Peptides against a protein of PDB entry 3EFO. Designs and how they scored, part 125

Target 1, 262 residues: chain A of PDB entry 3EFO
Amino acid sequence: SQLADLYKSCETDALINFFAKSAFKAVLHQPLKVIREILVNQTAHMLACYRKNCASPSAASQLILPDSMKVLPVYMNCLLKNCVLLSRPEISTDERAYQRQLVMTMGVADSQLFFYPQLLPIHTLDVKSTMLPAAVRCSESRLSEEGIFLLANGLHMFLWLGVSSPPELIQGIFNVPSFAHINTDMTLLPEVGNPYSQQLRMIMGIIQQKRPYSMKLTIVKQREQPEMVFRQFLVEDKGLYGGSSYVDFLCCVHKEICQLLN

## One batch from the design tools (peptide; made by RFdiffusion4, then SolubleMPNN)

Design b2_p15_3_s3 (from b2_p15_3, 7 letters changed)
Fold by OpenDDE base, seed 1:
Structure b2_p15_3_s3 (fold): chain B 262 residues (1-262), chain A 15 residues (1-15)
Amino acid sequence: as target 1 above (262 residues)
Amino acid sequence: SSVSHVEIDMDALLA
């Protein structure tokens, strides 16, 4: 069917770019509440249409996502939680204007990374491998007190260190004996020269490649105050300014789909 | 279905 072909060919990254730019254009002429409602409704309608016309019958308790849209809800939630679309007085007009302008000029790949960061468990690095470690979901539940993680969204880069990070890795990265000795004011990693340090730098270089902006590096220690900034990029968790977790958003979308089909 | 899909059990997810 034509619909089946449409869903097979759908590219979520292109869709989210389109939705983001459309929404960010609309903020100049429409209330934020209306824009958010439209985005949720569009998401629900697309998925409801799939369920109605393309999917095999399934239990009402099941949320059915075509493979091409399996990550659409999480990206949509990230878009909805962006400061440009939030009606919070804590967010400055300047910040909204800045992020709006950034996204309006972003290509598909850039916007994808911007809305859903890459989170890499670098404590698992194999110094003999040229492959990047597999990214994990952007949630606190995926962090480990014993782990070290690199997060990048195309604009910022964070190196997060658990309180129980291996001293050997700390020594390898920072050339200091312990977690307590790490200087979080540094914006560059030292040239330690060991294989682990070199591989980490290579990975950072690969991430920086083909990005239009130079990403500033921020070193973050678990349980220190600056970690709060890092946690804002764990986009699947509940947002600081009242945004929903991914799970909560899925529930919302599922409910809306059911309403459309009843 | 001719279109591959993923199913999320909302009951299990919310439990």
Scores: peptide ipSAE 0.321, ipTM 0.856, DockQ to the pose 0.762
Fold by OpenDDE base, seed 5:
Structure b2_p15_3_s3 (fold): chain B 262 residues (1-262), chain A 15 residues (1-15)
Amino acid sequence: as target 1 above (262 residues)
Amino acid sequence: SSVSHVEIDMDALLA
């Protein structure tokens, strides 16, 4: 069917780019509440249409996502939680304007990474391997007190260190004996020269080479104040300013779909 | 159906 073909050919990254730009344009002439409602409504309508016309029967308690849209909800939630679509006094008008303009000019690949960062467990690096570690989901549940993680969204890069990070890795990366000795004011990793340090730098380089903007590196220690900023990039978790977790958003979408189909 | 899909058990997710 024509609808089936449409869902088969759907590109989620392109769709999110479109929704983001449309929403950010609408901010200039529509209330934020209305914009958010439209985005949720559009998402629900698309998925409801699929369930009605393209999906095999399933239990009402199931949320059905076509393969082409399996990650649409998580990206949509990220969009909804973006500061441009939030009216919070903690966020300056300049910051909203800045991010709005950035996204308005982003290509599909850039916007995808911007809304959903890459989170890499670099503590698992094999210095003998040329492969990058597989990215994990952007949630606190994927972090470990014993781990070290690199996060990048095309604009910012964070190196997060657990309070129980292995001293060997700390020594390898920073050339200091312990977690307490790490200087978080630094924006560049020292050239320690060991294989682990070199590999990490290589990874960072690869990430940077694929992006049009130079990403500033921020070193983040777990349980220190700057970690709060880092946690805002864990986009599947609940936002600081009332944004929904991915799970909560799925529930919201499911409810809307059921309402449309009943 | 002609289009493959993923199912998310919302009951399990909420538990």
Scores: peptide ipSAE 0.297, ipTM 0.848, DockQ to the pose 0.785
Fold by OpenDDE base, seed 3:
Structure b2_p15_3_s3 (fold): chain B 262 residues (1-262), chain A 15 residues (1-15)
Amino acid sequence: as target 1 above (262 residues)
Amino acid sequence: SSVSHVEIDMDALLA
């Protein structure tokens, strides 16, 4: 059917780009609450339509996502949690305006990375491999105290260090003997010159490639105050300013779908 | 169904 074909051909990254730009345009004319409701409704309606017309019968407790939209909810939640769509006094008008304008000019690839950052387990690097480490989901649950993670969203780059990060890696990256000795005020990694350092720099370079903006590096130590900024980019977790976790959002969408179909 | 899909058990997810 035409509908089935539509769902098969759907590209979530393109949809998110479209929804983002549409929403960010709408903020000029519509209340934020209305815009958020529209986005949720659109998501629910799309998925409800699929369930009704394209999916085999399933238990009511199941959320059914076509393969082409398997990541739609997580991206949609990220969009909903963006400062442009939040009316929190802690968020300056300038910041909202800035991010709004940025997204309005972003291509599909840029907006994808912007809304859902790339989080790489750097501590797992094999210096003998030319392959990038596989990204993990942007949640605290995927971090480890023993790990070192690189996060990038096209605008910012963070190097997160667990409190129990391997001293040998710390030495390799920073040329200091321990976690405590890492200077988080630096915005550039030292050129230590060992294979691990070189590989990390290479990875950072690859991530930076073809991005319209130069991402400044922020070094973050676990359990230090600046980590709070980093945690805001763990987009699957509960937001600082009232945004839902991915799980909570899934529940919300599921409930709305059920309401539409019952 | 004509379109492959992913199923998420919401009960399990909430447990």
Scores: peptide ipSAE 0.319, ipTM 0.859, DockQ to the pose 0.770
Fold by OpenDDE base, seed 4:
Structure b2_p15_3_s3 (fold): chain B 262 residues (1-262), chain A 15 residues (1-15)
Amino acid sequence: as target 1 above (262 residues)
Amino acid sequence: SSVSHVEIDMDALLA
């Protein structure tokens, strides 16, 4: 059917870009609560329509997502949790204005990365490989105290180090003997010159490639104050300022879909 | 003729 074809051809990244720009434009004229409700409603309606018209019957406990939209909910939740739509008092007006303007000018690829960052397990790097490590889900559950992770959203880059990150990697990256010796005030990695350092720099370069903005690097130690900022980019987790986790959002969407269909 | 999809067991997800 034409509808089935539509769902097959849908691109989540394009949809999110559209929804983001639409919502961020709407904030000038509509209450934030209304905007958020519209976004959730639109998400539910799209998925309800799919379930009704394009999917085989399934148990009510199942959330059915077409392949083209399998990640739509997570991105939508990220959008909903953006400071522009939350307008939390803890976030400065300047920051909200800045992010709003940025997103309004973003292409599809940029907005996708912006709303759902890349989180790369750097501790798993193979210095003999030119391949980027596979990204992990942006959740604390995917972090490890023994790990080192690089997070990038096109605007910011974070290097997160677990408290038990391997000393040999720390030495390789920072040329210091231990976690405690890492200077988190640095915005640039030292030129250590070993293969691991070079590989990391290469990866960072690849991530930076074709991005319209130069990403500032922030080095973050686990359990230190700056980690709080880093955790805000773990977008699948519950937000610091009251945003829902991905799981909670899925439940919300599922309930709304069921209400639409029954 | 149905569109391929992913099923998420919400009960399992919340367990």
Scores: peptide ipSAE 0.314, ipTM 0.855, DockQ to the pose 0.794

Design b2_p15_3_s4 (from b2_p15_3, 8 letters changed)
Fold by OpenDDE base, seed 5:
Structure b2_p15_3_s4 (fold): chain B 262 residues (1-262), chain A 15 residues (1-15)
Amino acid sequence: as target 1 above (262 residues)
Amino acid sequence: SSVSYVAIDIDELLA
C-alpha cells in the first residue's frame, strides 16, 4: 500500500531533474562508468520493486512500467546519452563543462525539454487553427522526406526540411521557389507575410516564451552536412557516440530487472 | 494494485 502510493505520486520530470543533477555532480568525483551503472541500477531497482510489490503477474518477456513512470526510461536514456556522461574525444571538455553547468541550474520543466526535445510536424499546419501541432517522437522514423519539422530543446531550435518538401510550403516560409534555393545560413525566417509564415512564426514564439534562453534558429536541409547535428537531437535513435537507442535501453533495463528478481 | 501500468513486450521490440 505504501509502495503503491509512492509510485502513484511519482513524477518523471522531477525524477529526471534529480537524477541529472545528481549524476552531473557526481562527475566531479566518480568515474563516468560508475555513474552510468548507478543510473541504470537505480532505474532497474525502482521498476523491479514495483513489479515485485505492486504489479500483477505478467510474462517474463514483458517490461512493466507504472503509469506515472511510463516515460522514465526514455528520459533516463537521454540522460545517459548526454555528453556530460560520455567521455568522447569528439566532445570538447568545454562543451561538457558548459552543459553540466546548464543542467545544474535547470528547473524541472527546463531539464525535461532539454533532454527530450519537442519535434513538431509543421508541414501539417492548419492555418485556420490556433493550436500547436502534436509533437511526435524524437526519431528519424517519424521524419518524412516530404515533411518539414521544427525541433526545440529550450536552447536550440531547428527547422528541418525534407528533400521533397512541398514547394508551396517552401515558398510560404522562405519566399523561394524550391528546396535548392533555401539559404541555410540564415538564423531568422524572412517576413514573408502570408498566413502560413505568420503561423509558423507564432508557433516559434510560443515555444520561445518563458524559456530562460533565446533559442538560436538553425535551418537544416535533409542530406546536407548540418543534418548530422540535428540528428543528435533525435534522442530515441542510436547515439552518434555509442549511446543506445530507446529500444536497446528498454531491453537493457528489462534484463537487469530480471536479474534482480531472480 | 492501485497503480495502473504499461506493459512493453520486449520480444516485439526486438522483432
Scores: peptide ipSAE 0.224, ipTM 0.792, DockQ to the pose 0.806
Fold by OpenDDE base, seed 4:
Structure b2_p15_3_s4 (fold): chain B 262 residues (1-262), chain A 15 residues (1-15)
Amino acid sequence: as target 1 above (262 residues)
Amino acid sequence: SSVSYVAIDIDELLA
């Protein structure tokens, strides 16, 4: 993935796992507001400490991240935006309880994927290649109306189709002539049998095989109701239920760091 | 050995 390739850090992965489990445990004994504040404060504190060791002075408008922690903010924001820590009334108690318990048992790799999903541009697949497509950042800005994307977080799998998805790909995946003919109620892709279909199925299989949990497939059409659920997994965007975008979170962290250093 | 850093311009992100 683009993020993984550019920003992968074992240290960050471990920290996120730790913070997630600690926070999710604390939910039982502390107010959510306090937990969120602690997480933000810890993030800012860690980054402030690193900044003190920076050799060169930085402009006030710049957030300086050590290379080892360059992705800490994005994952921390994902954690903060998780339904367990938001506990919004729009989210069922069962779902929150489910996710809480799952994360409490997750290893570092699983939790990393859980908080920051893989978003794969399926429309770019080369049927002759055995390589997985490079994941893109989990943001609406990376989607296209002409594209087809597969999102997976270890628990859920979504196949998102743009309104202008190529008919040939739609035919290849679903064996239907157009976007309008796609049945979003299905949880399994049809056995079309062409190379593209087989390649997609293989990719899905690979993703599934690496995860301890069976992921249910949800087919999502752009601009239809189920897309709202899908968009919740675009974790860098503003949350549907009050969570901050990654950019907003960076600003917040930056402000707090500056306060700590002054 | 030196520690590498990434600088994010907040103003640029908000632009």
Scores: peptide ipSAE 0.213, ipTM 0.789, DockQ to the pose 0.563
Fold by OpenDDE base, seed 2:
Structure b2_p15_3_s4 (fold): chain B 262 residues (1-262), chain A 15 residues (1-15)
Amino acid sequence: as target 1 above (262 residues)
Amino acid sequence: SSVSYVAIDIDELLA
């Protein structure tokens, strides 16, 4: 993925891991509001510091992201949007505790994937290629009604089907004639045996490799109820239980940076 | 400075 490529050249993933664990530890003795504020503030301060070191002045309307921190904001926003840091009654204490504990034990690579899922347009698969499809940004805007997408965050795997997904692909994956016939209760893909099915299974296997947890597969049909859960993993969008979209977060960070720099 | 960066136009994001 494009984001993954950026991480190869920076330590942002390590920072996010650190911030996540620090924040999740702090939850035990600090108000969530304070924790969130600290995270935002730290983000702004770091970026403000580097902004001062930029070679050329930029317009006030521009948020400058050094290469080393290109993806810091997006991951930070994901962290901020995690249920552990949200004060919502809809989120059970058990769920918070569970998520907190999970992250506390995650390595850098695991936390990276956890906070920003991999979203793959599998409808674009070339059965002759051994390469994974390029990941797309985790936003509804990147989905297509004609598409089929695989999302994975290290804990969960979702296969999202657009309402207009190609029947031939549906047949290839599920061995059913149409979208309507797809059984969303299944947690495993059938072994259809055709090249496309095999490739998809291979991809899923690759994604599962070296992950500490076995990812449960959830099949999601567009416009059905389970899609709501899936959408929560579109981390660049506004969350159901709060949290800003990535765009909104960028604006927020920018504003704070401007305040710091005056 | 040799530091490279990405500039995001906030105004464009808000459009």
Scores: peptide ipSAE 0.244, ipTM 0.801, DockQ to the pose 0.565; fails the geometry check
Fold by OpenDDE base, seed 1:
Structure b2_p15_3_s4 (fold): chain B 262 residues (1-262), chain A 15 residues (1-15)
Amino acid sequence: as target 1 above (262 residues)
Amino acid sequence: SSVSYVAIDIDELLA
């Protein structure tokens, strides 16, 4: 997964899978507010325990994360922001039930990718390399108007194009002369046949490999209406339905830890 | 402790 590659945190993915399934089971018996509070408290307690027993003395303003759990907060925030744990009227009961069932059957690898998508800067592709481009954090701050990004969460795949995407790449991918000519109703990339197109298709194939579901491709142009759907998967940003940004969540967790240790 | 960790400065994060 993206975070596993970036932070090499092997234990967090198992924990988040456990917490997700536990929380989603609890939804049937406990109020959502209580479940969310439990998750936050569990996160705070684990980190407080580490700070108390394992961490070297540090400034009170510092949040100390053990290497094995340094990505736990971001995953936990993603879990908390999932529609299953939100009581927003904008979210249909059917959607909530659907996602609950999906996660309940997911393995560790699948749930990891589901909660934190892989976001790849494909505009940096080296057609001579077999290596995947390095994933970036799932935040708008990591996007570029000049860039093209591929996002995948195991269920959906998005190809996001900046308004200033290079025409040569657009031509290479879509066989059209400009950004304006890209048809966003397409769910499949054309087989243009050039090395860049082939490399992109290979990458998409690798991402799709070993996933239990076939990911539908959605082409998204920056500043068009469908981009709003894409932004929902930038999980480190503030959520549309009341979820916190990762930064805000870190502050919240820090506060809770301090309260536990004081 | 010999355990590696990440320190996040909350004040800096909020700045």
Scores: peptide ipSAE 0.243, ipTM 0.799, DockQ to the pose 0.592

Design b2_p15_4_s1 (from b2_p15_4, 8 letters changed)
Fold by OpenDDE base, seed 4:
Structure b2_p15_4_s1 (fold): chain B 262 residues (1-262), chain A 15 residues (1-15)
Amino acid sequence: as target 1 above (262 residues)
Amino acid sequence: TSHVLYDMETQSWLS
């Protein structure tokens, strides 16, 4: 995926882990608003420094990111949109406390996956291949009504099915004839035993491998109410509770950089 | 020095 390619060339993963833990520690004694502002300012300062001292002049409409920090904004936005840093009544105190504690113990690899989930187009699987499908960006724009997607963040696993998912794939995964017959109350996939089912199970196993927590599987049908939970993990989109989209965040950062360089 | 450009107007990464 495009993001994966960017990540491979960056050194941002450790920074995000650091920022996350620092912010989550600060939550205990600082207002959330202040913490968020600090994170944005730190991001802007780093990028402003690069722009001023390292980058060639560019158009005012262009944001310049150093190669080592290509994915910093996207991950930072994910961090900022995490429930721990959100003061929203819709999010329970217990949930915030839980996630805070989890992240505080996460290594770099775990936090990376946690903040930016892996979203895999399962409908594109080649049963003859052992390779994982290329992940797509975590945005609704990358979903399709005809598609089936697996999302994992190290804690949760979602199998999202479009309303027009291919019946043959549904049959392959669930051993039912149609989308309507899928039972979303299941937390385990049935042992269908066909190549597609086996391939999917293998992929799920690979995703689960070396993760510290067993990921609970949630089956989600498009346009059903539980899909809203799934959509919260589409971290590049606008948050349900007021978080910025990735694009909006980039604009914010760009503006901040320009202000710093005035 | 390698960098990535994002155009805010077109909302796209520049190659």
Scores: peptide ipSAE 0.287, ipTM 0.859, DockQ to the pose 0.662
Fold by OpenDDE base, seed 5:
Parts: sequence; C-alpha cells; structure tokens
Structure b2_p15_4_s1 (fold): chain B 262 residues (1-262), chain A 15 residues (1-15)
Amino acid sequence: as target 1 above (262 residues)
Amino acid sequence: TSHVLYDMETQSWLS
C-alpha cells in the first residue's frame, strides 16, 4: 500500500531531529508537560496507524514497529528525558538554555548521537585492528566491573573504568599500576606510547573528528561520585529525574497504541 | 511489510 511505502521510507534520525527542534522551540510558549504528551502521542499515533493499516494481526501483548522506525521509541525516550524537556529544579536554567541552543543548530547526525551516545567497550580493543569496537547499548547492564568503556555523545566524552578493570590496561592507558592510582582530574590521556594507548587515542580522535564540538574527556571510576553523571548518559536506563527506562517507555507507547485502536 | 516485534510480557524482541 501507499501508506506502507511511506513507513518503509521513514527516516528515524530525521524524525528525531525534527521532533527535537520542534519541541525545543515549543518550550518557549508551551508547558513542558504538554510538549512531552504531544511527543508521546505523536509516537503512538504513528505506530497505531501502522498497526492498523500495514501490519498483520498480532497478539495484544506485542508492539509492532515498521523496520524503518524500529529505533524511534528509544530515541524518542531519550528526547523526552533531555533536561530541556524536564522541569526539575536540580537542572539550572543555564544548562537548559545551553542544551536547547545546541540542539537547535544540530544536524541529523549530531542530534542522533547527542540523544543516543556511543558506548564502546575499550577493554576489548584489538591493537592490531584499525576498526572501532562495536558499540553496546547504553545501559548499566552492558557495563562490566572488569571493563573499560568509552562514551561519547558529540559534546561529552567519558572513559569509564570498572573497579576490577585490568591492571595491564590501566598501565597501558594511564601508566599507573592500579585503578586507585588513576587521576580522575585529568582531561587528557597521558602519552604512554604503547599500542593500546595509541589505539585508544586513535579511536578518540576518530570520534572527535566526526563532530563539530570539542568533547572534553572525563575520567570516571566506577562507584565514585562522578559516576552518577556518567550514568545519566546510559539513556536506556531509568533517568535520575524521573525519565523512563527504554522498556518502560515501550510499555507506555504500547498502552497508548492499544487505547487508540480499541 | 517488514516489521519488528517487542513482546511486552517477555520484555524481549522477537525475530
């Protein structure tokens, strides 16, 4: 059908960019609650329309998404959890204004990365490979106490270290003997010069070169206070300021779709 | 039409 073809050609990244800019413009003249509701409703309506007109019958417990929109919910949830759309006193007006202005000027690729960061398992690096490691989902469930992860969203870069991260990798990256010796106040990795260090620096360089904004590096140790900031970028998890986990959001959307169709 | 399924009961994506 013509409608099915439309969904097939749908570009989620473009939609997220559009929704983000539209929402961030709307904050100037509409209540945040209304904006959030509109975004959820729009998501539900699009998917309800697909289910009604394009999808084959399925169980009531199943959420059906066109392949072209398979990641729309996760990105939409990330948008909904952005500080610009949250009315929490813990978030400064300046921070909201700053992020709003940034997103308003972002291209499609920039906004996609901004809302859903890259999370790379650095501890799995093959020093003989020039390829970037495969990104993992942005959730605490994908972290490991034995792991080292690099997170980047186009504005911030974090190097997260598990409490049991390999000493040899710590030595390779920081030229210190143990996790305890890592200085988290540094914003630049030392020039250690070994293959692992060089590979990591190369990866960081590649990530930075693709973005218009300079990303400050933050070193994060697991279970230390700054990790709480890092965890806010694990966007599939429940947000600190009341944002839903990805799973919870899917349930919310599914419920809304059912209400629309029943 | 190509689509993906998420089962709310099992909280898992279906192939």
Scores: peptide ipSAE 0.322, ipTM 0.878, DockQ to the pose 0.925
Fold by OpenDDE base, seed 3:
Structure b2_p15_4_s1 (fold): chain B 262 residues (1-262), chain A 15 residues (1-15)
Amino acid sequence: as target 1 above (262 residues)
Amino acid sequence: TSHVLYDMETQSWLS
C-alpha cells in the first residue's frame, strides 16, 4: 500500500515527537495561535530549504519532499489538529490537560501511533497468514461499505463495520447473522472460536502489545451516530473543529514555501 | 537525493 511505502521511508517519527512535546510545553506560556504559526512556519522553512538547495527544478504547482520527510506534513497536520492546540470552547480544559500530559510522556513509537492511527482492513485477512494486513490511509476515502476495519491509536481501538459487510465475516466475528444484529454496546468481541475470529483477536493482541495503555474496544456501525466519534480518528480528513484535511494542509504548506522562496 | 512530488492541481503523488 501507499501508506506502507511511506512508513518504510519515513524518518520523521522522532521529529514529530519533538515538535509535539515542544509545542505542548509552549502552550503554558504562548498563545495557541502563535504556536500553530510556529509549527507551520517550521514545516515550510524546512521544506523550502530542501527545495532551494537540494531539489531539482520542478513545476510551481508541485510540492517537493525529501524521502525522509514524506510523512512529515501529515503528522504535522495531525499535531495541529490535536485538541491541545485548538482554541475551541467545545474542548474542555481537562481534556486538553489530559492529552497534553499523555503526549509529554510518550516515546517516539507511542506518539507516532497516537497522531496517526493504524487503520487495518480486517476484511482482507487471510486466515492462513500470520502477517498483519497492510494499513491503509486514515481517510474515509479508504473505507468501504463492504469492509471491516480496525483502527488503533494506542489509546482507543475501533472496529468499524460497513453497512454491506460480508455476512460471513459478521458471523465469524460476532456469531450473529447480519449487520443489524451486531450489538455495538459490547466492548469485547465474543469468543466465537473459528479461525477468522482467532486471527482477529491475535491481530488485536499484537496491536495492544507493548502499548502502555489498554485500548478499549468500540464497535462502530457505519451510518450510526457513534461513527462520528470514529471519524475523528480519520486524521487525513477535515477535522470536526475546523482542522484542515491533509490535502488542504499540503496546499497551505506549498503556498508558504512559495512565499518564502519568492 | 530521493524525493517525492505532490501535484497540487491533480492532488496526487507523482512517482
Scores: peptide ipSAE 0.329, ipTM 0.879, DockQ to the pose 0.648
Fold by OpenDDE base, seed 1:
Structure b2_p15_4_s1 (fold): chain B 262 residues (1-262), chain A 15 residues (1-15)
Amino acid sequence: as target 1 above (262 residues)
Amino acid sequence: TSHVLYDMETQSWLS
């Protein structure tokens, strides 16, 4: 419940959209290192100002976030970890250009989902409810070997299956007897016709209808090679190309705030 | 103004 309240802040999505577009414009005339430093500095300055002027004294180990900016750090970290702002040779110029142009044209809602994907525990679906399951934080720590999760970022959709996902759910979704029988080459779920399958398809439809781009479905089995791609969308974890985890970024921001206030 | 706290030592959100 606290997590749900944390991500209901609507003002941060506008800010991250602004920062993303500003940064992605700046890449044309500023070094990436400078851009990243500016983003961190801006984040720290905003939070330092709040701490100085609005917050009561607290322990030195505590990071204070106002409600209006309580999710700013997580989105900022996602922005910093985006391929457009990374100087890694593994990332092609075409990919950077593509994502840059995409974000430059995104509205607030689109950029929010793009930077921080929706991760849904569909193994907990109530077939009698039309409500979407509550999203979990995008971290491996929130996954379960017994679970099935749907991830969407507006461009891609993944169905992740734990190695110990319930056979009855596998049967319900894929009409196969076990995890081993799931064909990961499929880009569409079969129309099994049971309530669970129908509910899942409905959820996928709702997610898709809100997005301007058609999201290709990728079925991912835990511990198989394609899972590595999926894990890159767990944005609160440490990035493949050296990006910080959310916790590490919070630590960085906290240190910066302390430096500004001391 | 209301705020949330993240404890860097415990790496947890404080309610």
Scores: peptide ipSAE 0.309, ipTM 0.868, DockQ to the pose 0.647

